Peptides against a protein of PDB entry 5B16. Designs and how they scored, part 43

Target 1, 136 residues: chain A of PDB entry 5B16
Amino acid sequence: TPSRINHNERLEFLGDAVVEFLTSVHLYYLFPSLEEGGLATYRTAIVQNQHLAMLAKKLELDRFMLYAHGPDLCRESDLRHAMANCFEALIGAVYLEGSLEEAKQLFGRLLFNDPDLREVWLNYPLHPLQLQEPNT
Target 2, 136 residues: chain A of PDB entry 5B16 as posed
Amino acid sequence: TPSRINHNERLEFLGDAVVEFLTSVHLYYLFPSLEEGGLATYRTAIVQNQHLAMLAKKLELDRFMLYAHGPDLCRESDLRHAMANCFQALIGAVYLEGSLEEAKQLFGRLLFNDPDLREVWLNYPLHPLQLQEPNT

## One batch from the design tools (peptide; made by RFdiffusion4, then SolubleMPNN)

Design b2_p15_3_s2 (from b2_p15_3, 8 letters changed)
Fold by OpenDDE base, seed 2:
Structure b2_p15_3_s2 (fold): chain B 136 residues (1-136), chain A 15 residues (1-15)
Amino acid sequence: as target 1 above (136 residues)
Amino acid sequence: SEKLEKLLKYLESLV
């Protein structure tokens, strides 16, 4: 039986893949004319620790981390890294306990404060059978 | 589309 720490690390591993996958899929469909280099660049930007940590702040993970792990997080960079990992673990858990769709919805809602960007990200067709968003 | 252009601009800001 794995410890809670081991469980979180495993969830992080899974969540990392889910975040990478969702990001890749959305970028691929949203920007059909964008070359691989551009897709890769934007994917990296979205999933980098600093960005994921910002998303984690929206869930107040910073306050939680400082409360639970304050002594272990003496540097801001350490906190950011831990928050990013925790965010990935959360997405992994949502995927594991729920579905890819639920992970997609949560991730998309947190990615953007701008409702227009959120809408186009979440509603743009990711499959040929999906209806196009008219106001893209 | 306007929203896609806005999204692209936002993504560029993250790089």
Scores: peptide ipSAE 0.638, ipTM 0.944, DockQ to the pose 0.899; fails the geometry check
Fold by OpenDDE base, seed 5:
Structure b2_p15_3_s2 (fold): chain B 136 residues (1-136), chain A 15 residues (1-15)
Amino acid sequence: as target 1 above (136 residues)
Amino acid sequence: SEKLEKLLKYLESLV
């Protein structure tokens, strides 16, 4: 049987793909006039460890990580990296045990505190994603 | 859309 660590890393692997996919799809449809370079740049900005760690703080993962792994996370950079990984694993688990739609909703809610930005991000028509949902 | 423009500006701030 795989260890908890191995399982968490597998979930992280899956979650990384889900976050990348959702980000890509939303950017693509929200900004049809944005060039590929811009799309790629903004995607990178959204999914980078520093940003994901910020999202993770909204779930109080920093407190959790310090409690569970404090001695190993003395550096802020180490904590940030661990939080980002944990966030990805969480998204992976939500997708795995729930659905892509649930992952989308969770990710979108965490991305934006501004209600206008949250609304446009989550409620903008994403026909291809909606079609794929039943098969995920 | 004004909201989309706002979103774009926000994204630019993350770069």
Scores: peptide ipSAE 0.641, ipTM 0.947, DockQ to the pose 0.876
Fold by OpenDDE base, seed 1:
Structure b2_p15_3_s2 (fold): chain B 136 residues (1-136), chain A 15 residues (1-15)
Amino acid sequence: as target 1 above (136 residues)
Amino acid sequence: SEKLEKLLKYLESLV
């Protein structure tokens, strides 16, 4: 039986892909005239550890990490990376136990505090294949 | 469109 750590690493792997996919799909459809370079730039900005860590803070994962692993996370960069990984694992778990739609909703809600931005991000027509993607 | 512009501006702030 895989350890919890191993399971979390697997969830992180899955979550990383989900975050990348969702980000890519949303950017692609939201900005139909934006060239690949721009799409890639904004995707990178959204999924970078620093940003995902900020999203993780909204879930107070920083408190958990510091409480449980504080001595091992003395460096700010280490904490940021760990939080980003934890966030990815969470998204992976939501996708795994729920659906891509649920992952999309959670990710979108965390991405934006501004309700207007949240609305346009979540409600803009997305790729049809996303609707056809197998969900667990 | 205005919301998209706002979104783009936000995204640019992340870069």
Scores: peptide ipSAE 0.647, ipTM 0.947, DockQ to the pose 0.892
Fold by OpenDDE base, seed 3:
Structure b2_p15_3_s2 (fold): chain B 136 residues (1-136), chain A 15 residues (1-15)
Amino acid sequence: as target 1 above (136 residues)
Amino acid sequence: SEKLEKLLKYLESLV
């Protein structure tokens, strides 16, 4: 059986894909006139370690990481990388044990402090099948 | 829309 470390790495693997997918879908539908280069640029910006670590701070994962792994996180870059990985694992777990919709909601709520931006991100019509089957 | 433009500006700030 896999170790706890292997389990977390597997969740991170899954979460990375979920974050990438959700970001891609939202950008695609929100900006129908934006060329591929722009879509790719903004996706990269959203899912980069620095940004995901910022989102992780909103969940106070920094306090958790420093408490549990402080001695191993001597550099700020190490902490940022660890927090980003932890965030991905969390999203992976939410998707695995909940649903893609739940992962979408959590991710969207964390992306924006501005309520207007949060609303447009979460409530803008996406794929037609999502509107037809809201519970899937 | 105005909100989309605001969102785009925010995204630009992340680049």
Scores: peptide ipSAE 0.644, ipTM 0.947, DockQ to the pose 0.888

Design b2_p15_3_s3 (from b2_p15_3, 6 letters changed)
Fold by OpenDDE base, seed 1:
Structure b2_p15_3_s3 (fold): chain B 136 residues (1-136), chain A 15 residues (1-15)
Amino acid sequence: as target 1 above (136 residues)
Amino acid sequence: SELLEKLKAFLDSLV
């Protein structure tokens, strides 16, 4: 039977958007008094290849990448880039085959080892003014 | 508030 999972590069494209969206939304609600520049800085930090690669390691994607593409990954930077892309593809797949909520939960679980921080990230109180914003 | 500060510290560590 044909796979329901689309080509990896397309999933990566989707996953990149999902990760950025989730990050943006959570930061926006969590830090209502933080200026745009600060929000953007945190977003960049969260979605940068180095960080996503660390999250990918929690899923043991490094083992997969080295096994499948070892000869092509002779530098650490190459491995980080590849793992980050693969991570995005996985998030894209979770969103596509599951839901945004499932992607949110997975991303939150990987983002924080501390359960308290994980909880506040996933279950943040909504600011009254933010609640008034449509589709926010 | 304390958790938010802890969260902010964590995020700062990623920058």
Scores: peptide ipSAE 0.673, ipTM 0.949, DockQ to the pose 0.861
Fold by OpenDDE base, seed 3:
Structure b2_p15_3_s3 (fold): chain B 136 residues (1-136), chain A 15 residues (1-15)
Amino acid sequence: as target 1 above (136 residues)
Amino acid sequence: SELLEKLKAFLDSLV
């Protein structure tokens, strides 16, 4: 039986793929005229450790990390990396125990404080047969 | 279109 640490790392592995996939799909449909390089640039920006750590902070994972691992996270870069990994593990767990839709909703809610941007991100058509929203 | 431009501006701020 894998250790608890190994279990969390496995969830991180899964969550990393889910975050990257969701980001890719949304960018692809939201910006149909944007070239691959531009799509890749935005994806990198969204999924980089620094940004994911910011999203993790919205869930107060920083307090959790400092409580559980404070002495081991003295460097800001170490804390950011740990928070990003924890965020990935959380998304992985949501996908594993729930659904891709639930992971999508959680991720989208955290990405944007602006409700209009949140709405367009979450509800913009992600399938060719879906109709565009009139307010987008 | 306006929302998409606003979204791009937000994404640009992350780069």
Scores: peptide ipSAE 0.673, ipTM 0.947, DockQ to the pose 0.849
Fold by OpenDDE base, seed 2:
Structure b2_p15_3_s3 (fold): chain B 136 residues (1-136), chain A 15 residues (1-15)
Amino acid sequence: as target 1 above (136 residues)
Amino acid sequence: SELLEKLKAFLDSLV
């Protein structure tokens, strides 16, 4: 039986791919005239540790990290890295036990404080599932 | 669109 730590690392692995995928897809459709280099630049910016850690703070994971792992996270950079990893694990778990759509919605809600930008990100273009089930 | 430009500006701020 895998340890909880091992399980979290596996979820992080999955979540990393999900975050990367969602980011790539949305950027691809939102900026159809942007070349690959530009798309990659934005993707890197979105998925970098410092940004994901900021998103994790919105879920108050920083308080959780300090409570559970404070002694091991005495450096700001270590805390940030752990926060980013934890965020990826969370997204991985949401995808695994929920759906890609649920992961997409959660990620999109956290990416933007501006509701207009959030709506553009989440709904452009509309996913086939959203067309079939507009209420979800 | 105006919203896309706003989005681009936001993303630029993350770079």
Scores: peptide ipSAE 0.669, ipTM 0.948, DockQ to the pose 0.821
Fold by OpenDDE base, seed 5:
Structure b2_p15_3_s3 (fold): chain B 136 residues (1-136), chain A 15 residues (1-15)
Amino acid sequence: as target 1 above (136 residues)
Amino acid sequence: SELLEKLKAFLDSLV
């Protein structure tokens, strides 16, 4: 039986890919005139540890991490890295046990506090059954 | 397009 640590690392591996994929797809459709370098810049900004750690804070993963692993996370940078990894593992688990759509929804909800930005983000690319294209 | 500009501004803030 694999250890929990090993399992979490595998989930992190999967979640990293899911986050990268969702980010890439949405940026691609939202910014059709943006060159590859610009797309890559935005993707990097979204998926970097610092940002993912901020998203993790919205789920209070910082409190969880400090409770469970406080002695090993005395540096703020270490905590950020751990939170980012944990966030990826969570997304991986949501995808694995749920669906890509559920992962998309969770990620989108966390990305934006602004409901208008959340709406435009989550609706790109358009679903075939979507009734109306979101305002741009 | 206004929403996209707002989105760009948000993303720029992350860079």
Scores: peptide ipSAE 0.668, ipTM 0.946, DockQ to the pose 0.809; fails the geometry check

Design b2_p15_3_s4 (from b2_p15_3, 7 letters changed)
Fold by OpenDDE base, seed 5:
Structure b2_p15_3_s4 (fold): chain B 136 residues (1-136), chain A 15 residues (1-15)
Amino acid sequence: as target 1 above (136 residues)
Amino acid sequence: SELLKKLKEYLESLV
């Protein structure tokens, strides 16, 4: 049987793909006139460890990480990296046990505090994502 | 739209 650590790494692997996919799809449809380089830049900005760690902090994962792994996370950079990985694993788990739609909703809610931006992000590419749901 | 402009501004702030 795989260790808990290995399982988390596998979930992280899956979650990384889900976050990447959702980000890509939403950016693609939201900005139809933006060139690939711009899309890639925005995607990188969204999925970078620093940003994902910020999202993770909204879930109070920092407190959780310090409680569970405090001695190993004395550096802020280490904590940030661990939080980002944990966030990816969480998204992976939500997708695995739930659905792509649930992962989308969770991710979108965390991405934006502005309700108008959240609404646009979550609902603009709704139809394309719904088409992909049965195949995931 | 104004919302998309606002979104772009937000995204640029993350770069």
Scores: peptide ipSAE 0.604, ipTM 0.938, DockQ to the pose 0.780
Fold by OpenDDE base, seed 3:
Structure b2_p15_3_s4 (fold): chain B 136 residues (1-136), chain A 15 residues (1-15)
Amino acid sequence: as target 1 above (136 residues)
Amino acid sequence: SELLKKLKEYLESLV
């Protein structure tokens, strides 16, 4: 229904902002000497449709999408775009119904298969007054 | 430092 579609689009809108924000904040603090251009490049790489679709696949959203919308997803690019949007909507819902911290944790856990990289991403100090970790 | 270097390498692979 138009109402359901509108609701999902609204969640996607919110989730897009949350993903963008979390990515920006983590990159900013992780790379204090990296210039804006470099930060922007990494952010673009992280939030691009191809990458978000990969993260969505880790949640098996591809199976869900193909089951529910298979006939509408004739091209791989269409599936990727739909999965990226679905991922954004999911993050938006987690933020809306839970918290920014919960969205951060979910997003971070999906970003890295490497446990060391996951740890540094999730637990690196994100405030100027926080102590730096010696293991980073 | 080593972890950050590794992270950069990973991010570069996404570009």
Scores: peptide ipSAE 0.603, ipTM 0.935, DockQ to the pose 0.844
Fold by OpenDDE base, seed 2:
Structure b2_p15_3_s4 (fold): chain B 136 residues (1-136), chain A 15 residues (1-15)
Amino acid sequence: as target 1 above (136 residues)
Amino acid sequence: SELLKKLKEYLESLV
């Protein structure tokens, strides 16, 4: 019986944790020699509102937000923040109704336009079947 | 690896 707004906020709460977790895990494996401070710096960069908003834009959430909430989003910073929150809610929903794997795949697909970077992000360390590709 | 270097550069650009 929670309102749709409350539901979105709860999904955002969950999604925030999922995004943080996935980011942390991937960075941890990708950079085994990087100290905690460096890992934290990269994580912050990835999960900051401005970056998540850019990812949200790939899903055309900007157009959606302006359509649905235009009067409430008079500033670019407000729109960016709202888009980031909406993105987190989306990831939360994907995790909740799907799986962590599905959330990981969606997040990874959006993180990189470069398919090679996407592949290394999602599959590092490389699965044995991928070892034939030396470009890593 | 080449891709890891490229990835690191990309991440650094986000900082």
Scores: peptide ipSAE 0.599, ipTM 0.934, DockQ to the pose 0.850; fails the geometry check
Fold by OpenDDE base, seed 1:
Structure b2_p15_3_s4 (fold): chain B 136 residues (1-136), chain A 15 residues (1-15)
Amino acid sequence: as target 1 above (136 residues)
Amino acid sequence: SELLKKLKEYLESLV
């Protein structure tokens, strides 16, 4: 059987795709007149390690990482990368064990502290496939 | 529209 580490890496792989997909879909619908370059720029900004690490901090993953792996995460960049990976793994797990909708909700809640921005992000029209299969 | 502007500003702050 795969190790926990292997499992986490797989979850990270899945979560990375989920985060990218959700980000892409929401940006696509939120900004119907924005060209691809602009969409890509915003997507990159949202999914970059630095930003995902900030989202991870909201879940206090930094405390966990420092407690469990502090000696191996002496560099700020290493901690940031590890936190981002852990965040992706978490999203992957939420998708896997729950649904894309649950992953969307969690991601949206973490993306915005502003409830109005959160609402517009989460409640804008979804991708047609998500509308057809909201629980996938 | 105002919310979208605000959202855009937020996103731009991440860039």
Scores: peptide ipSAE 0.604, ipTM 0.937, DockQ to the pose 0.824

Design b2_p15_4_s1 (from b2_p15_4, 8 letters changed)
Fold by OpenDDE base, seed 3:
Structure b2_p15_4_s1 (fold): chain B 136 residues (1-136), chain A 15 residues (1-15)
Amino acid sequence: as target 1 above (136 residues)
Amino acid sequence: SVLEQLREELARLAA
């Protein structure tokens, strides 16, 4: 049977794809006039390990990581990388056990502290048949 | 606008 480590790595694999997909879709619809290069730049910024680690910190995963793996995480860069991986695994688990919508909501809530930015990110129409919000 | 603010936030993240 696979170890717990292998299980977490599988969830991380899934979560990585979900995070990238959600980011891509939202950027695509939010900025219809932005060229591919600009979209790619923003996506890279959002999904980079440094940023995902920051999101993980909002969930206090840093405290968890230090508690569980403190002796192995002596360098800040190691901690950031581990937190980013843990965040991906979490998103993967949310998608697996819940839905893409639930993963979207969790991810979006963490991306922005500003409620107006959060609302636009989460609620901007992502389908041609969806009605645009007047305040977007 | 909110979208403009959003773009600015993303630009800062990408800097």
Scores: peptide ipSAE 0.667, ipTM 0.952, DockQ to the pose 0.127
Fold by OpenDDE base, seed 1:
Structure b2_p15_4_s1 (fold): chain B 136 residues (1-136), chain A 15 residues (1-15)
Amino acid sequence: as target 1 above (136 residues)
Amino acid sequence: SVLEQLREELARLAA
């Protein structure tokens, strides 16, 4: 329905910002000597549609998407774009109904299959106030 | 190091 589409688009808008923010913050602290251009390059790589679609596939959103919108997804590129948007909407919903911390945890778990990389990404020291007040 | 491995992974994504 148009209402559902509108709701998903709003969640995509929110999720896009959350993914961008989390990525930016973690890259900033993980690589304190990396210039802006390098930070931007890594951020783009992480948040680009083709990568988010891969993360979405880990959640089997491709199966869901084909079930719900199969006739509209004739091209592989269309499917990737739709999955990326769906992933953003999911992150947006997790933030909206849960917390930024929950969104961070979900995103980090999906970003890396390697447990050591995951641990560094999720637990690298950030701003002291963030540690004291993680939801502020 | 793990951080170097992380950078390598990100570099692969950016390639």
Scores: peptide ipSAE 0.613, ipTM 0.944, DockQ to the pose 0.123
Fold by OpenDDE base, seed 5:
Structure b2_p15_4_s1 (fold): chain B 136 residues (1-136), chain A 15 residues (1-15)
Amino acid sequence: as target 1 above (136 residues)
Amino acid sequence: SVLEQLREELARLAA
């Protein structure tokens, strides 16, 4: 049987792709006039380890990491990296055991605390917006 | 607009 570590790394691999895909698709539709460079900048900002670690912190994964791996995470940078990887693995697991929609919902809820921003992120372009750009 | 607010949030994140 595969080790838990190997399984987690596989989930991380899958989750990385899911996060990247969801981010790319939503940015593409939300900003139709934004050039590739701008899209890439936003995507990088969203999926970078530091940001994913912040999302992971909302799930209190930092407490889990320090509990389970404290001795190996003496530096904050190491903790951030581990948290980001764990977050990816979590998203991967949600996708694997659930669906892309469930992964999208979880990711979107964590991305924004503002309900209006969540609404636009989660539902556009899946559902038509009542307000038209640029009034949206 | 909400989209402008979203862009501002992303811009801050990218800064």
Scores: peptide ipSAE 0.643, ipTM 0.947, DockQ to the pose 0.128
Fold by OpenDDE base, seed 2:
Structure b2_p15_4_s1 (fold): chain B 136 residues (1-136), chain A 15 residues (1-15)
Amino acid sequence: as target 1 above (136 residues)
Amino acid sequence: SVLEQLREELARLAA
């Protein structure tokens, strides 16, 4: 049986893909006239470790990480990377045990504090198949 | 920042 660490790393692997996918899909439909380079620029900003760590902090993962792994996270950069990875693992777990829709909702809720921006992000028209099959 | 630009763009869509 895989270790807990291996399980978390696998969830991180999955979550990384989910975060990338959700980000890409939403950007694609929010900005239909934006070229690939522009889309990629937004995506990079959203999914970079620094930003994901900030999202993780909203879930108080920093307190959890320091409690559980404090001695190994003495450097700020180490903590940031660990938090980003943990956030991805969380999204992966939500997707795996729940649905893509649940992952989308959680991610979108954390992305924007402004409810108006959040609403646009979460509810902007998507592909018809995505609307029909939100849970996958 | 890029994120700030994104927020501004979304704000325009929200309006």
Scores: peptide ipSAE 0.680, ipTM 0.953, DockQ to the pose 0.868

Design b2_p15_4_s2 (from b2_p15_4, 4 letters changed)
Fold by OpenDDE base, seed 1:
Structure b2_p15_4_s2 (fold): chain B 136 residues (1-136), chain A 15 residues (1-15)
Amino acid sequence: as target 1 above (136 residues)
Amino acid sequence: SVLEELRERLRELAE
C-alpha cells in the first residue's frame, strides 16, 4: 500500500495532466483563430503555480497547509508551490474518483467567479471526440 | 495581465 505522500505525488502527476488537458482543449475551441503562441500563453498563465495557488485558496487549502505544514512553509513561495501541488492532487482525485466532466466542472467553477465567463468557458462547443473518450 | 486579457476575450464571446 502506497504511503500518503506517494499517493499525493501520484495524484499530482495525474492532476497536472488533467489541468493541462482541460485548459488546452477549452482554449483551442474558444479561440479557433488564435495561433499556437497565443494559446500557449493563456495556458501558461492558467496553469502556473501562482494561479493554481489562488484557485487552491478559494478552497481554503491554505488553512490546511498552515495547520499541517506551517513550520515547513515559512516562505510564501513554498506555500504557493505546495498549494499548487495540492490543487493538482485534488483535481487528480476528482478525475480518478469521479470523471473528467466532474474535474472540468470544478476547475471551471474555480477559474471564473463571473458566471458569464464561467458559462462561456464550460459550455463552449468542444471536440466531438471528447464524447467518445473515457471519463476516467 | 494575461489572465485579465483572457477574461476580456471571454467576455466578448459572452456578448
Scores: peptide ipSAE 0.701, ipTM 0.956, DockQ to the pose 0.876
Fold by OpenDDE base, seed 2:
Structure b2_p15_4_s2 (fold): chain B 136 residues (1-136), chain A 15 residues (1-15)
Amino acid sequence: as target 1 above (136 residues)
Amino acid sequence: SVLEELRERLRELAE
């Protein structure tokens, strides 16, 4: 039986892929004429630790991290990295225990504070397989 | 920033 730490690392591994996938799919369809380099640039900005840590802060993971792991997270960069990892683990857990659609909705809600941008991100036409995901 | 650019492009799609 894996330890909780090992379980979190496995969830992080899964969540990293889910975040990367969702980001890639949405960018691909939102910008059909954008070259790969441009798509990759946006994806990198979205999924980099600094940004994911900002999203994690919206879930108050900073308070959680300081409470649970404060002594091990003395450096700001360490806290940021841990928050990003924890965010990925949460997305992984949502996907694992729920669905890709639920992960998509949570991720989209956190990505943009502006509801108009959020709606564009979440509701722009995607591949039919993605559209049918909620039924699986 | 890159994210700011992305937001602006999404805004254009929203309108």
Scores: peptide ipSAE 0.699, ipTM 0.955, DockQ to the pose 0.884
Fold by OpenDDE base, seed 5:
Structure b2_p15_4_s2 (fold): chain B 136 residues (1-136), chain A 15 residues (1-15)
Amino acid sequence: as target 1 above (136 residues)
Amino acid sequence: SVLEELRERLRELAE
């Protein structure tokens, strides 16, 4: 039986893939004329630790981290990295115990505070294979 | 920033 730490690392591994996949698919369909380099630039900006940490803050993971790991997170950069990892693990857990759709909804809600932008991001036509996704 | 540019492009799609 893996330790709690090992389990979180596994969830982080899964969540990282889910976040990157969702980001990639949405960008691909939202910007059909954008070259690969542009798509990659947007993806990098969305999934980089600094941005994921900002999303994590919306879930008050900063307070959680300071409570659980305060002495080890005295540096802002360390806290940011830990928050990003925890956010990935959370998305991984949502996907694992729920569905890709639930992960998509959670991620999308956090990505944009503006409801109009959120609507475009979440409801823009995606690949038909999404409808064929196996249930988790 | 890159994210600001993205938001602006999404805004255009929302209109």
Scores: peptide ipSAE 0.703, ipTM 0.956, DockQ to the pose 0.872
Fold by OpenDDE base, seed 3:
Structure b2_p15_4_s2 (fold): chain B 136 residues (1-136), chain A 15 residues (1-15)
Amino acid sequence: as target 1 above (136 residues)
Amino acid sequence: SVLEELRERLRELAE
């Protein structure tokens, strides 16, 4: 039986793929005229450690990490990396125990605080505003 | 335009 650390690393491995996939799919459909280079640039920006750590902070994982692993987090960069990994493990767990749809919803809700942007990200191209006002 | 605003937000993340 693998250790708890090994199990968490396995969840991180799975979550990394899920985050990458969801990001790719949404960008692909949202921006049909955007070239591959532009899609790749936006994907990198979304899935980079700095951004995932920001999303993790919205779930108060920073509080959890400092409480449980404070002595091991000597630098801000160490905390950011750990939070990003923890976020990926969480998404992996949501996918594993739930579904891709549940992972999509959680990830999308965290990506944008603006409700209009959130709805477009999650529901495009079937978003009501896009259907009624496609040029908005 | 919501899509334009979304694109602008993503550009900011990419900088």
Scores: peptide ipSAE 0.511, ipTM 0.923, DockQ to the pose 0.125; fails the geometry check

